# Ledger of designs, part 7: peptides against a protein of PDB entry 3VA4

Target 1, 107 residues: chain A of PDB entry 3VA4
Amino acid sequence: EPIGQLRLFSGTHGPERDFPLYLGKNVVGRSPDCSVALPFPSISKQHAVIEISAWNKAPILQDCGSLNGTQIVKPPRVLPPGVSHRLRDQELILFADFPCQYHRLDV

## One batch from the design tools (peptide; made by RFdiffusion4, then SolubleMPNN)

Design b2_p29_3_s4
Fold by OpenDDE base, seed 1:
Parts: sequence; C-alpha cells; structure tokens
Structure b2_p29_3_s4 (fold): chain B 107 residues (1-107), chain A 29 residues (1-29)
Amino acid sequence: as target 1 above (107 residues)
Amino acid sequence: SAAAAAARAAALAARRAAEAEALAAEAAA
C-alpha cells in the first residue's frame, strides 16, 4: 500500500491529480512508466526521484539533472542535481513550473 | 488555490535568485 502521496495542483494543464508513493524509488518524469508520470513538455523524461526508505522516515527528493529544475518553496531554492533533500510532511515542491505537495499517509 | 499560487510565486523567486548567481559566476570566470 502507498506510504505517501504527491498531489499535483490544478492549473492550466487540467485538474488536480494525486499520485501514490511507495517504499523505494518513485521516479517523477514525463515518461509514462514513471511512478509519478507528468506528461508535460517542460518535465524531463526522468526529472526527479522521491526515495522512501521506511514508513517512519522522511522521504528523500533528488533532482535527476532535469532541464527545468526541481524547486523547494519554503525557503525558495533550486535543488542541485543529485543533492538529497529531506521532504517534510505537507511540503510544497515545483517540478519545472508545476506546483506539487507531498504528504505522508496514515497507514 | 492560495497554496498553488504561493508555490508558483516562490518558484519564480528561486529562478531569479539562480539567474543572479549564474551571472555572478560568469563575471568571476
């Protein structure tokens, strides 16, 4: 069962979508076989990865050398490729220009 | 939503900061 969720907020692209996150590596990208498939031209085929090592540990977000970047909202910063960022519950993230929110599920 | 709007604004701010840093790096090279 999913341990977390990544919510893509609604926008010009369409309505809100929720993506389940599981133990291990959850790839975010434009490719349809990504765990979090964001089929938008500004998203890299393999854009970023959210790795969840355990249900009781914060996930780790890494940009995979994306063209348009992965950004943390508070405080605002662009993640350097391959550098680990520990996600907080309810954290807001930008993949390119697409705002998302991570939250932990109560399992 | 307010959260989405704030996130978009923050992304823009981050990009502006990165652009400034890149310009600084170019000047130092």
Scores: peptide ipSAE 0.225, ipTM 0.706, DockQ to the pose 0.034; fails the geometry check
Fold by OpenDDE base, seed 4:
Structure b2_p29_3_s4 (fold): chain B 107 residues (1-107), chain A 29 residues (1-29)
Amino acid sequence: as target 1 above (107 residues)
Amino acid sequence: SAAAAAARAAALAARRAAEAEALAAEAAA
């Protein structure tokens, strides 16, 4: 069962999309094998990872050395590669220039 | 959505701020 959700907001790429997040590593990237597959050229094949553990259901976001970066919107922060960022519910994230929002599911 | 608009606006503002800071630093160097 999904523990969280990552919402990709609508834009020039198309409509809004929701991606379920599960326990373990949820890779965000352009590769179709990614848990959160963002098939856009500005997204790295393995762009970032959202890791959710059983002992701490708050996701940990890490950039994987992406070309175009991973950013927290408020307060603004570019995530250094490999540095953990604990996601807050409703947190807004940029993967490259794609705005997303994390939602914690009540499960 | 309102959230999407807010996210984009905040991101744009942040980039603009960073660009301004970089420009200022460059000018001062």
Scores: peptide ipSAE 0.216, ipTM 0.709, DockQ to the pose 0.029
Fold by OpenDDE base, seed 3:
Structure b2_p29_3_s4 (fold): chain B 107 residues (1-107), chain A 29 residues (1-29)
Amino acid sequence: as target 1 above (107 residues)
Amino acid sequence: SAAAAAARAAALAARRAAEAEALAAEAAA
């Protein structure tokens, strides 16, 4: 069962989409093999990773050296590649220019 | 969506912040 969820907000690309997040590494990227597949040109094939080590631990977000970056919305900052960022519930994230939101599911 | 709008608005701020940081880093090098 999923432990978290990543919501891709609606935009020019189309309607909102929800992606389940599981224990382990959830890769975000343009590649269809990614757990969070964002099939958009500005997204790197392997853009970022959300690692969930346990249901009661905050997930870790890392940019994978993406071309167009991974950003936290509040406080605004671009994540340096490979640097761990602890995700807070309801955290807003930009993968390139695509706004997303992480939230923890009750498990 | 208010959250989506806020996120999009903040994207510009984030980019500008990064640009400023890059310029600062270049100046310090």
Scores: peptide ipSAE 0.231, ipTM 0.718, DockQ to the pose 0.032
Fold by OpenDDE base, seed 5:
Structure b2_p29_3_s4 (fold): chain B 107 residues (1-107), chain A 29 residues (1-29)
Amino acid sequence: as target 1 above (107 residues)
Amino acid sequence: SAAAAAARAAALAARRAAEAEALAAEAAA
């Protein structure tokens, strides 16, 4: 069962989409086999990873050396590749130019 | 220069952040 959710906000690409996040590694990328598949040219095949080690621990976000970067919105910060960022509930994230939001699910 | 490039990147990141916040606010309404 999903432990969290990543919301991709609506934009020029189309409507809003919600992606479930599970225990383990949730890969964000353009490849269709990614847990969070974002089929857009500006997204790298394997762009980033959200790792959830336990239901009661904050997820860890890492950029995987993406071409167009991964950014935390508040406060604004570009994530260096491979550096761990602990996600807060309701955190806003940019994968390239695509704004997303993480939230923890009540299970 | 590297400093000038960093400044431009920071400005772009700030604009992207503002856009994301606006979208989040809109979606929450």
Scores: peptide ipSAE 0.222, ipTM 0.711, DockQ to the pose 0.043

Design b2_p29_5_s2 (from b2_p29_5, 22 letters changed)
Fold by OpenDDE base, seed 5:
Structure b2_p29_5_s2 (fold): chain B 107 residues (1-107), chain A 29 residues (1-29)
Amino acid sequence: as target 1 above (107 residues)
Amino acid sequence: SAAAAAARQAALEEQRAREAAERAAEAAA
């Protein structure tokens, strides 16, 4: 049962894609075994992680020491590796230069 | 979509801010 969603907005890479997020660790990265697989050269194999500990708690986003970084858009903030960021609903995120949005699902 | 367009604009602004911050950090190091 998905508890959240990560939307990758459309761009030169192609159309919009929605990735379900589940309890536990949802790895964002270029590797095909990632929960959120972003098969783009500028994305690290294991770029970031979105950890959901419970359905009623905000997910925690952490950069995993990615090459091209993870940033919060509003207000602008570069996430230092390993530092926990509580995701707000509708939060806009950059993984490298790819704009994404987190959405909490009503479950 | 309107959301995507707004996100791209905001992302562009953030990218420029990040790049400026990185340049400043590199210059200071």
Scores: peptide ipSAE 0.201, ipTM 0.672, DockQ to the pose 0.031
Fold by OpenDDE base, seed 2:
Structure b2_p29_5_s2 (fold): chain B 107 residues (1-107), chain A 29 residues (1-29)
Amino acid sequence: as target 1 above (107 residues)
Amino acid sequence: SAAAAAARQAALEEQRAREAAERAAEAAA
């Protein structure tokens, strides 16, 4: 039933991880209660949110006032806190300095 | 993958920029 996927690329932290994204708010953060739990000190407890309103609509990414920021890779853009960014399929994202990629799933 | 490599490179560049900014701020203090 996942509508999307957030991939955390492999790195010094360990292997690649894929997080399913569902309708509604998918919180990205260090807190283990987050839908996308990134247990790293540079990630804020509630770092960002990916909100999916419908399977056929682009998800909305918002930074939640994170300490180390949320950035779009190409073209480079720092997301101001609370400002909506529509995610494109295959879009590359930095949460702090952790490279991730959003992927729309065929559902 | 190419995407992963590009993302990593971007992260590295961002880190370098941040560090440069921090150094500049520190020097100005």
Scores: peptide ipSAE 0.115, ipTM 0.614, DockQ to the pose 0.035
Fold by OpenDDE base, seed 3:
Structure b2_p29_5_s2 (fold): chain B 107 residues (1-107), chain A 29 residues (1-29)
Amino acid sequence: as target 1 above (107 residues)
Amino acid sequence: SAAAAAARQAALEEQRAREAAERAAEAAA
């Protein structure tokens, strides 16, 4: 069962997409087998990871040394590679220039 | 209905969030 959701907002790339997030590591990347597959050239094959250790804990987001970076929107912050960021519910994230939002699901 | 109003409010909030994210993306470019 999904514990969270990552929403990719609609844009020039196409319509909105919602990706379920599960316990463990949810890889965000251009590779099609990523948990959050963002098939866009500006996204690294393995761009970032959202790790959920428990249903009652905030996920941890890490950039994996992506080419175009991972950023938190409020307050603005570029995530250094490998540095853990604890995600808040409804937090807005940029993978490269793609706006996304994390949402905690009821479990 | 109240449910419909809540849905509309949620949509509005999401749109505002999107716009905020887009502004941030633009600022980062």
Scores: peptide ipSAE 0.065, ipTM 0.632, DockQ to the pose 0.020
Fold by OpenDDE base, seed 4:
Structure b2_p29_5_s2 (fold): chain B 107 residues (1-107), chain A 29 residues (1-29)
Amino acid sequence: as target 1 above (107 residues)
Amino acid sequence: SAAAAAARQAALEEQRAREAAERAAEAAA
């Protein structure tokens, strides 16, 4: 079962969508084979990765050299490619200009 | 019900979060 969730808020693209996150690498990207598939032109094919380990369930977010970037909202910070960011529960993230929120599931 | 009230509260919190994210998106544009 999923141990986390990434919520894509509703917008011009359509309604809200929730993506389950699992142990290992959860790739965020435009490619349909991504765990978090965001089929939008401003999202890179492989935009970012959310990695969750068995011993540390706090996800590590990395931008994968995306064209339009990955940003943490509060406090505001642009993630340089390959720089690890430990996600906090309910943390708000921008993939390009798409607002998302990470939620840790009580598993 | 208590469950419904909790759901409404969660929705309100999500709305606030969304608004914050949207403001950040606008600032980044």
Scores: peptide ipSAE 0.072, ipTM 0.634, DockQ to the pose 0.021

Design b2_p29_6_s1
Fold by OpenDDE base, seed 1:
Structure b2_p29_6_s1 (fold): chain B 107 residues (1-107), chain A 29 residues (1-29)
Amino acid sequence: as target 1 above (107 residues)
Amino acid sequence: MEEEEEEERRKREEEEEQRRHDEELERAR
């Protein structure tokens, strides 16, 4: 079963979408083989990764050297490529200009 | 001599793997 969720908020691109997150690497990108497939031109083919090492540990977000970057919304922070960021529950993330939210699932 | 040559070979293999990874990430932008 998924141990986390990434929500893509509704916008000009279409409706809200929820993506399950699992143990290991969850790749975020434009490529259709990504765990979190965001099929938008401003998203890099492999944009970022959410790595979950254990169900009781905070996921680690890293930008993969994306063209349009990865940002934390509150407080505002651009993530340099390869720099580990520990996700908080309900963390708001921008992949390029697409607002997303991480949610920890109760399992 | 043989252990140093094996260590240098391993370092070259690691550097080549890192280059291939960096090129893959660059192509994935």
Scores: peptide ipSAE 0.023, ipTM 0.455, DockQ to the pose 0.022
Fold by OpenDDE base, seed 2:
Structure b2_p29_6_s1 (fold): chain B 107 residues (1-107), chain A 29 residues (1-29)
Amino acid sequence: as target 1 above (107 residues)
Amino acid sequence: MEEEEEEERRKREEEEEQRRHDEELERAR
């Protein structure tokens, strides 16, 4: 079952979308094979990864060396490629210019 | 009782992980 969610907020690209997150690696990218498929030109084929090691642990976000970067919104922080960032519940993320939010699911 | 104790344990572990993350962010500022 999904143990987290990534919400893509509504924007010029279309309506809000929710992506289930599972144990292991959840790849964020433009490739249709990604767990979080963002089919937008500004998103890299493999843009970032959200890794969940356990249901009771915070996910780890890493940028995969994306062209347009990955950022935390509050406080504002650009993630250097390959640097681990622990996600808090309700964390706001920018993949390129696309605002997203991580949500932990009650399992 | 077992399911309620497991849920309370989960909430405490989540709060502890959030606190550790916030302390790391405060030190990085």
Scores: peptide ipSAE 0.050, ipTM 0.497, DockQ to the pose 0.016
Fold by OpenDDE base, seed 5:
Structure b2_p29_6_s1 (fold): chain B 107 residues (1-107), chain A 29 residues (1-29)
Amino acid sequence: as target 1 above (107 residues)
Amino acid sequence: MEEEEEEERRKREEEEEQRRHDEELERAR
């Protein structure tokens, strides 16, 4: 069962899309093999990872050394590669220029 | 001594795995 969701907001690329997040590593990237597949040229093949160690713990976001970076929106911060960021519920993230939102699912 | 050598070996194996992972991620940019 999904424990979280990553929402890609609507934009020039098309409509809003929701990606289920599971226990373990949820890879965000341009590769179709990624759990969160973002098929856009500005997204790295393996761009970032959202790791969920338990249903009752906040996920950890890490940039995987992406070309165009991963950013927290509020407060604005570029994530250095491999630096762990604890995701808050409703956290706003930029993968390159694509705005996303994490939210926890009620399980 | 043996437990410390096993722990040092494990740390080196983890560092090598992390390096391989980082190299794969770099190729995946």
Scores: peptide ipSAE 0.035, ipTM 0.486, DockQ to the pose 0.022
Fold by OpenDDE base, seed 3:
Structure b2_p29_6_s1 (fold): chain B 107 residues (1-107), chain A 29 residues (1-29)
Amino acid sequence: as target 1 above (107 residues)
Amino acid sequence: MEEEEEEERRKREEEEEQRRHDEELERAR
């Protein structure tokens, strides 16, 4: 069962989309094989990873050395490649220029 | 002499493996 959700907000690319997040590594990228497939030219094939070790622990976000970067919106911060960031519930993330939101699911 | 040549060979193999890994990561960007 999904433990979290990543919401891609609506924009010039189309409507809002929700991606389920599971235990283990959830790869974010342009590749269709990614758990969070973002089929946009500005997204790297393997852009970032959201790792969930347990239902009661905050997910860890890492950039995978993406071309256009991964950013936290508030407070504003560019994530250096491979640096662990603990996601808070309702946290806003930019993958390149695409705004997303992490949401914890109550299981 | 044999131990130094074996250590140098191992170091070259590790550097070549690291280069292949870096090229795979670059292709994934």
Scores: peptide ipSAE 0.031, ipTM 0.434, DockQ to the pose 0.023

Design b2_p29_6_s2
Fold by OpenDDE base, seed 4:
Structure b2_p29_6_s2 (fold): chain B 107 residues (1-107), chain A 29 residues (1-29)
Amino acid sequence: as target 1 above (107 residues)
Amino acid sequence: SAAAAAALAAALAAEREVEEHDRRREALA
């Protein structure tokens, strides 16, 4: 069962989409085999990873050296490649220019 | 820095998008 959810807000690309997040590595990227598949040219094939461990179940976000970057909205900052960021519930993230939100599921 | 300015601009744009989504949802309720 999913531990969390990543919401991609609606935009010029189309309607809102929700992606379930599971224990282990959830890869965000343009490649169709990604857990969070964002089939957009500005997204890298392997753009970022959201890792959820069984030990604390709090997601760790890392940029994978993406071309157009990963950014945290509050506080505003670019996430350097390979730097771990612990996601908080309802946290807003930019993958390139695509706004997303993490939601922790009550399991 | 240029990187900080770009990050701030992106964050402000993202916040605006979220607010617009919320307004649309509220208007439909």
Scores: peptide ipSAE 0.029, ipTM 0.557, DockQ to the pose 0.026
Fold by OpenDDE base, seed 2:
Structure b2_p29_6_s2 (fold): chain B 107 residues (1-107), chain A 29 residues (1-29)
Amino acid sequence: as target 1 above (107 residues)
Amino acid sequence: SAAAAAALAAALAAEREVEEHDRRREALA
């Protein structure tokens, strides 16, 4: 079962979408093979990765050298490529200009 | 830059969405 969830908020692209996150590497990207497939031209084919090592551990977010970047919203922080960011529950993330939110599922 | 402005707008929109979600959750509790 999923350990977490990434919510893509509604916008010009369409309605809200929820992506389940599992143990291991959850790739965020434009490629349809990504665990979190964001089929938008401003998203890199492999944009970022959310790695979950255990159900009781905070996930690690890393930008994969994306063209349009990955940012934490609050507090604001641009993620340098390959630098680990420990996600907090309810963390708001920008992949390019797409606002998302991570939340932990009750497992 | 235009990209920075767009990112800021998206961030502000996201914050508003979270606030609205929380308000709805509280109303249903």
Scores: peptide ipSAE 0.047, ipTM 0.587, DockQ to the pose 0.025
Fold by OpenDDE base, seed 1:
Parts: structure tokens; C-alpha cells; sequence
Structure b2_p29_6_s2 (fold): chain B 107 residues (1-107), chain A 29 residues (1-29)
């Protein structure tokens, strides 16, 4: 069962989508085999990774050297490639120009 | 810096998107 969720908000690309997140590495990217597949030109094939080591531990977000970057919204912060960011519940993230939200699930 | 300005602009845009979603959800609830 998923222990987290990444929500992609609706926009010009289409409706809202919720992606389940599991223990281990959840790759965010344009490639269709990514855990969080965002098939958009501005998203890198392997854009970022959300790593969840345990159900009771904050996930770690890393940008994978994406072209258009990964950013935290509050407070605003561009994530340098490979630098670990601990995700807070309900945290807002930009993958390129796509707004997303991380949500911890009750498990 | 240009990078900081771009990040701020993107953050503000993202916040507005979230707020818009919240308002829509509340209106339909």
C-alpha cells in the first residue's frame, strides 16, 4: 500500500492526478516508467526522486539535474541537483512549472 | 539574482494555483 501521495494540480495540461508513493525511490520524470510519470516537454526524463525510507520518516526529495529545476514553494527555494530536501506533509513543490503537493497517507 | 527572481515568480504562481484549487473545492463542497 502507498504511504504517501504526490498530487499534480490541474492546469492547461489536464485534470488533477494523484500519484501513490511507496517505500524506496519514487522517480518523477517524463519517462513513462517513472513512478510519477509527467509526460510533459518541460519535465526531464528523470527529473527528481522522492525517497521514502520508512513510513514514519519524512521523505527526501532530490532534483536529478533536471533542465528546468525543482523548487519548494514555501519558503521559495530552488533545489540544487542532488541536494536532499526533507519533505513536510502538505508541502508544495514545483517540477519545472508544474505545481504539486506531497501528502502523507495514514497507514 | 535572475534565478532568485524566477524562483519567486514561480512560487507565487504555484501558490495562486493552489489557492484557486482550494476555492473551487470549497465551492463544490
Amino acid sequence: as target 1 above (107 residues)
Amino acid sequence: SAAAAAALAAALAAEREVEEHDRRREALA
Scores: peptide ipSAE 0.025, ipTM 0.555, DockQ to the pose 0.026
Fold by OpenDDE base, seed 5:
Structure b2_p29_6_s2 (fold): chain B 107 residues (1-107), chain A 29 residues (1-29)
Amino acid sequence: as target 1 above (107 residues)
Amino acid sequence: SAAAAAALAAALAAEREVEEHDRRREALA
């Protein structure tokens, strides 16, 4: 069962999309093999990773050396490549210029 | 920079989407 969800908000690219997040590594990227596949040119093939080690622990977000970066919205912060960021529930994230939100699922 | 402008626009859009989502949730409660 999914432990979390990553929501891609609606925009010029189209409607909102929700991606389930599972235990282990959930890769965010342009590659169709990614758990969170964002098929947009500004997204790197492997852009970032959300790692969930346990259902009761905060996921870890890392940028994978993406071209256009990964940012936390509030408070604003650019994530240096490979630096671990513990995601808070309802946290807003920018992958390049695509706004997303992490949500913990109580499953 | 162009990147900063895009990030700001996206952040503002995200905030609006969150607010809209919350309003929808409240309407369904």
Scores: peptide ipSAE 0.040, ipTM 0.590, DockQ to the pose 0.025

Design b2_p29_6_s3
Fold by OpenDDE base, seed 2:
Structure b2_p29_6_s3 (fold): chain B 107 residues (1-107), chain A 29 residues (1-29)
Amino acid sequence: as target 1 above (107 residues)
Amino acid sequence: DAAAALAAAAAAAAEAAVAAHDAELEAAR
């Protein structure tokens, strides 16, 4: 079962999309093989990873050395490659210029 | 809607932060 969700907000690219997040590594990237497939030119093939080690632990977000970066919106922070960021529920994330939100599922 | 307004605000914040990231990447090369 999914433990979290990553919402991609609606925009010029199209409607909102919700991606289920599971235990282990959820790769965010342009590659169709990514758990969170963002098929946009500004997204790196392997852009970032959301790692969920347990249902009762905050996920870890890491940038994978993406071209256009991974950022936290509030407070604003660019994530250096490989630096672990613990995601808060309802946290807003930018993958390049694509606004997303992490949501913890009640499971 | 509230999601669209939030997305727009996040996108505007993205431009400034992408510019900052690009400057950091250029400085690291």
Scores: peptide ipSAE 0.052, ipTM 0.597, DockQ to the pose 0.072
Fold by OpenDDE base, seed 3:
Structure b2_p29_6_s3 (fold): chain B 107 residues (1-107), chain A 29 residues (1-29)
Amino acid sequence: as target 1 above (107 residues)
Amino acid sequence: DAAAALAAAAAAAAEAAVAAHDAELEAAR
């Protein structure tokens, strides 16, 4: 069962998309092999990773040295490559210029 | 500068998208 969700908001690229997040490493990237596949030119092949170690622990977001970066919207923060960020429920994330939201699923 | 302006615009779009979604959920009740 999914433990979390990453929502990609609707935009110029098309409709909203929801990506299930599981235990372990959920790779965000342009590669179709990514758990969160964002097939956009501004997204790196392996852009970021969301690591979920347990259902009762906050996920860890890391940028993987992406070209266009990973940012937290509120409070505004650019994530340095490889630096762990604890995701809060309902946290807004920019992968390049693509707005996303993390949601914890009550399992 | 241009990257910061784009990031600020994308952040504002994210907040607007959340607000629109919340309004749609309320209208569906």
Scores: peptide ipSAE 0.051, ipTM 0.590, DockQ to the pose 0.025
Fold by OpenDDE base, seed 5:
Structure b2_p29_6_s3 (fold): chain B 107 residues (1-107), chain A 29 residues (1-29)
Amino acid sequence: as target 1 above (107 residues)
Amino acid sequence: DAAAALAAAAAAAAEAAVAAHDAELEAAR
Protein backbone atom coordinates (compact mmCIF):
# COMPACT_ATOMS: atom_id res chain seq x y z
CA GLU B 1 0.00 0.00 0.00
CA PRO B 2 1.38 3.51 -0.80
CA ILE B 3 2.55 5.62 2.18
CA GLY B 4 3.25 8.79 0.21
CA GLN B 5 2.77 10.44 -3.15
CA LEU B 6 4.99 12.44 -5.48
CA ARG B 7 3.06 14.84 -7.73
CA LEU B 8 4.65 16.07 -10.98
CA PHE B 9 2.91 19.38 -11.83
CA SER B 10 1.53 20.05 -15.32
CA GLY B 11 3.74 21.98 -17.76
CA THR B 12 5.16 22.13 -21.29
CA HIS B 13 5.93 18.38 -20.96
CA GLY B 14 2.23 17.44 -20.50
CA PRO B 15 -0.43 16.90 -17.79
CA GLU B 16 0.02 16.34 -14.05
CA ARG B 17 1.09 12.86 -12.87
CA ASP B 18 0.85 11.31 -9.40
CA PHE B 19 3.35 8.60 -8.38
CA PRO B 20 2.72 6.33 -5.36
CA LEU B 21 5.62 5.99 -2.87
CA TYR B 22 6.18 2.75 -0.92
CA LEU B 23 8.31 1.47 1.96
CA GLY B 24 11.96 1.15 0.89
CA LYS B 25 13.73 2.89 -2.01
CA ASN B 26 11.67 4.79 -4.61
CA VAL B 27 14.05 5.66 -7.47
CA VAL B 28 13.34 8.84 -9.45
CA GLY B 29 14.75 8.76 -12.99
CA ARG B 30 14.40 8.58 -16.79
CA SER B 31 14.67 4.77 -16.86
CA PRO B 32 11.25 3.05 -17.26
CA ASP B 33 12.08 0.66 -14.37
CA CYS B 34 12.18 3.56 -11.85
CA SER B 35 9.35 3.78 -9.27
CA VAL B 36 9.01 7.44 -10.34
CA ALA B 37 9.64 7.26 -14.09
CA LEU B 38 10.22 10.75 -15.59
CA PRO B 39 10.88 10.02 -19.33
CA PHE B 40 12.54 13.38 -20.07
CA PRO B 41 16.01 14.00 -21.61
CA SER B 42 17.08 16.39 -18.78
CA ILE B 43 16.40 13.68 -16.14
CA SER B 44 19.24 11.23 -15.38
CA LYS B 45 18.54 7.44 -15.73
CA GLN B 46 18.85 7.24 -11.93
CA HIS B 47 18.41 10.86 -10.83
CA ALA B 48 17.43 10.66 -7.15
CA VAL B 49 16.02 8.30 -4.48
CA ILE B 50 13.22 8.76 -1.94
CA GLU B 51 13.72 6.25 0.90
CA ILE B 52 10.84 5.52 3.31
CA SER B 53 12.07 3.47 6.31
CA ALA B 54 8.72 3.44 8.22
CA TRP B 55 5.17 4.82 7.87
CA ASN B 56 5.70 7.14 10.89
CA LYS B 57 9.07 8.60 9.70
CA ALA B 58 9.74 11.38 7.20
CA PRO B 59 11.16 10.14 3.85
CA ILE B 60 14.81 10.79 2.96
CA LEU B 61 15.58 12.37 -0.43
CA GLN B 62 19.07 11.97 -1.97
CA ASP B 63 20.43 13.10 -5.34
CA CYS B 64 22.28 10.21 -7.10
CA GLY B 65 24.84 12.43 -8.89
CA SER B 66 22.35 13.67 -11.49
CA LEU B 67 23.49 15.87 -14.41
CA ASN B 68 20.93 18.67 -13.83
CA GLY B 69 20.61 18.35 -10.03
CA THR B 70 17.93 18.07 -7.37
CA GLN B 71 16.74 21.17 -5.51
CA ILE B 72 14.46 22.14 -2.62
CA VAL B 73 12.29 25.18 -3.46
CA LYS B 74 11.64 26.60 0.07
CA PRO B 75 14.09 27.56 1.37
CA PRO B 76 16.01 27.39 -1.98
CA ARG B 77 18.76 24.73 -1.78
CA VAL B 78 20.69 22.58 -4.23
CA LEU B 79 21.15 19.07 -2.78
CA PRO B 80 24.77 17.82 -2.99
CA PRO B 81 24.99 14.21 -4.32
CA GLY B 82 24.42 11.54 -1.63
CA VAL B 83 23.45 14.09 1.09
CA SER B 84 20.31 13.05 3.00
CA HIS B 85 17.42 15.54 3.02
CA ARG B 86 14.42 14.77 5.26
CA LEU B 87 11.22 15.57 3.34
CA ARG B 88 8.44 17.57 4.98
CA ASP B 89 4.80 17.04 4.01
CA GLN B 90 3.89 19.24 1.01
CA GLU B 91 7.57 19.95 0.27
CA LEU B 92 8.33 21.31 -3.23
CA ILE B 93 11.20 19.66 -5.13
CA LEU B 94 12.87 20.35 -8.48
CA PHE B 95 14.28 17.39 -10.44
CA ALA B 96 16.24 19.32 -13.07
CA ASP B 97 13.61 21.96 -14.05
CA PHE B 98 10.55 19.75 -13.25
CA PRO B 99 8.54 20.99 -10.22
CA CYS B 100 7.20 18.24 -7.94
CA GLN B 101 5.48 18.01 -4.54
CA TYR B 102 5.76 15.32 -1.87
CA HIS B 103 2.56 14.48 0.05
CA ARG B 104 2.16 12.07 2.96
CA LEU B 105 -0.86 9.77 2.62
CA ASP B 106 -3.01 9.20 5.70
CA VAL B 107 -3.32 5.37 5.84
CA ASP A 1 27.31 31.28 -5.00
CA ALA A 2 26.26 29.77 -8.37
CA ALA A 3 24.21 27.03 -6.63
CA ALA A 4 22.26 29.63 -4.59
CA ALA A 5 21.60 31.76 -7.72
CA LEU A 6 20.36 28.68 -9.65
CA ALA A 7 18.15 27.63 -6.70
CA ALA A 8 16.65 31.15 -6.40
CA ALA A 9 15.83 31.33 -10.15
CA ALA A 10 14.38 27.79 -10.10
CA ALA A 11 12.31 28.62 -6.98
CA ALA A 12 10.59 31.54 -8.76
CA ALA A 13 9.72 29.27 -11.73
CA ALA A 14 8.45 26.50 -9.39
CA GLU A 15 6.24 28.95 -7.44
CA ALA A 16 4.69 30.13 -10.72
CA ALA A 17 4.05 26.48 -11.76
CA VAL A 18 2.38 25.71 -8.38
CA ALA A 19 0.19 28.83 -8.64
CA ALA A 20 -0.87 27.85 -12.19
CA HIS A 21 -1.66 24.30 -11.01
CA ASP A 22 -3.76 25.59 -8.09
CA ALA A 23 -5.73 27.81 -10.50
CA GLU A 24 -6.34 24.81 -12.84
CA LEU A 25 -7.64 22.71 -9.90
CA GLU A 26 -9.94 25.55 -8.77
CA ALA A 27 -11.31 25.99 -12.32
CA ALA A 28 -11.92 22.19 -12.63
CA ARG A 29 -14.20 22.10 -9.52
Scores: peptide ipSAE 0.051, ipTM 0.590, DockQ to the pose 0.027
Fold by OpenDDE base, seed 1:
Structure b2_p29_6_s3 (fold): chain B 107 residues (1-107), chain A 29 residues (1-29)
Amino acid sequence: as target 1 above (107 residues)
Amino acid sequence: DAAAALAAAAAAAAEAAVAAHDAELEAAR
């Protein structure tokens, strides 16, 4: 079962999409092989990773050296490549210019 | 409006990303 969800908000690119997140590494990127496939030119092939070590632990977000970066919305913060950020439930994230939200699923 | 607040935060984060990238390029010279 998925332990979390990444929501891509609706925008000029199209409707909202929800991506299930599982234990281990969930790669965010433009490549169709990514767990969170964002098929947009501004997204790097491997843009970021959301690592979930356990259902009762906050996930770790890392930028993978993306071209257009990964940012936390509140408080505003650019994530340096490879630096671990612990995600909070309902945290808002920008992958390039694409607004997303992490949500923890109750299992 | 939650959408307007998100858009404003996205703009501010984008500006910070550009500034950080410029600083990295300057530091790499």
Scores: peptide ipSAE 0.025, ipTM 0.536, DockQ to the pose 0.060

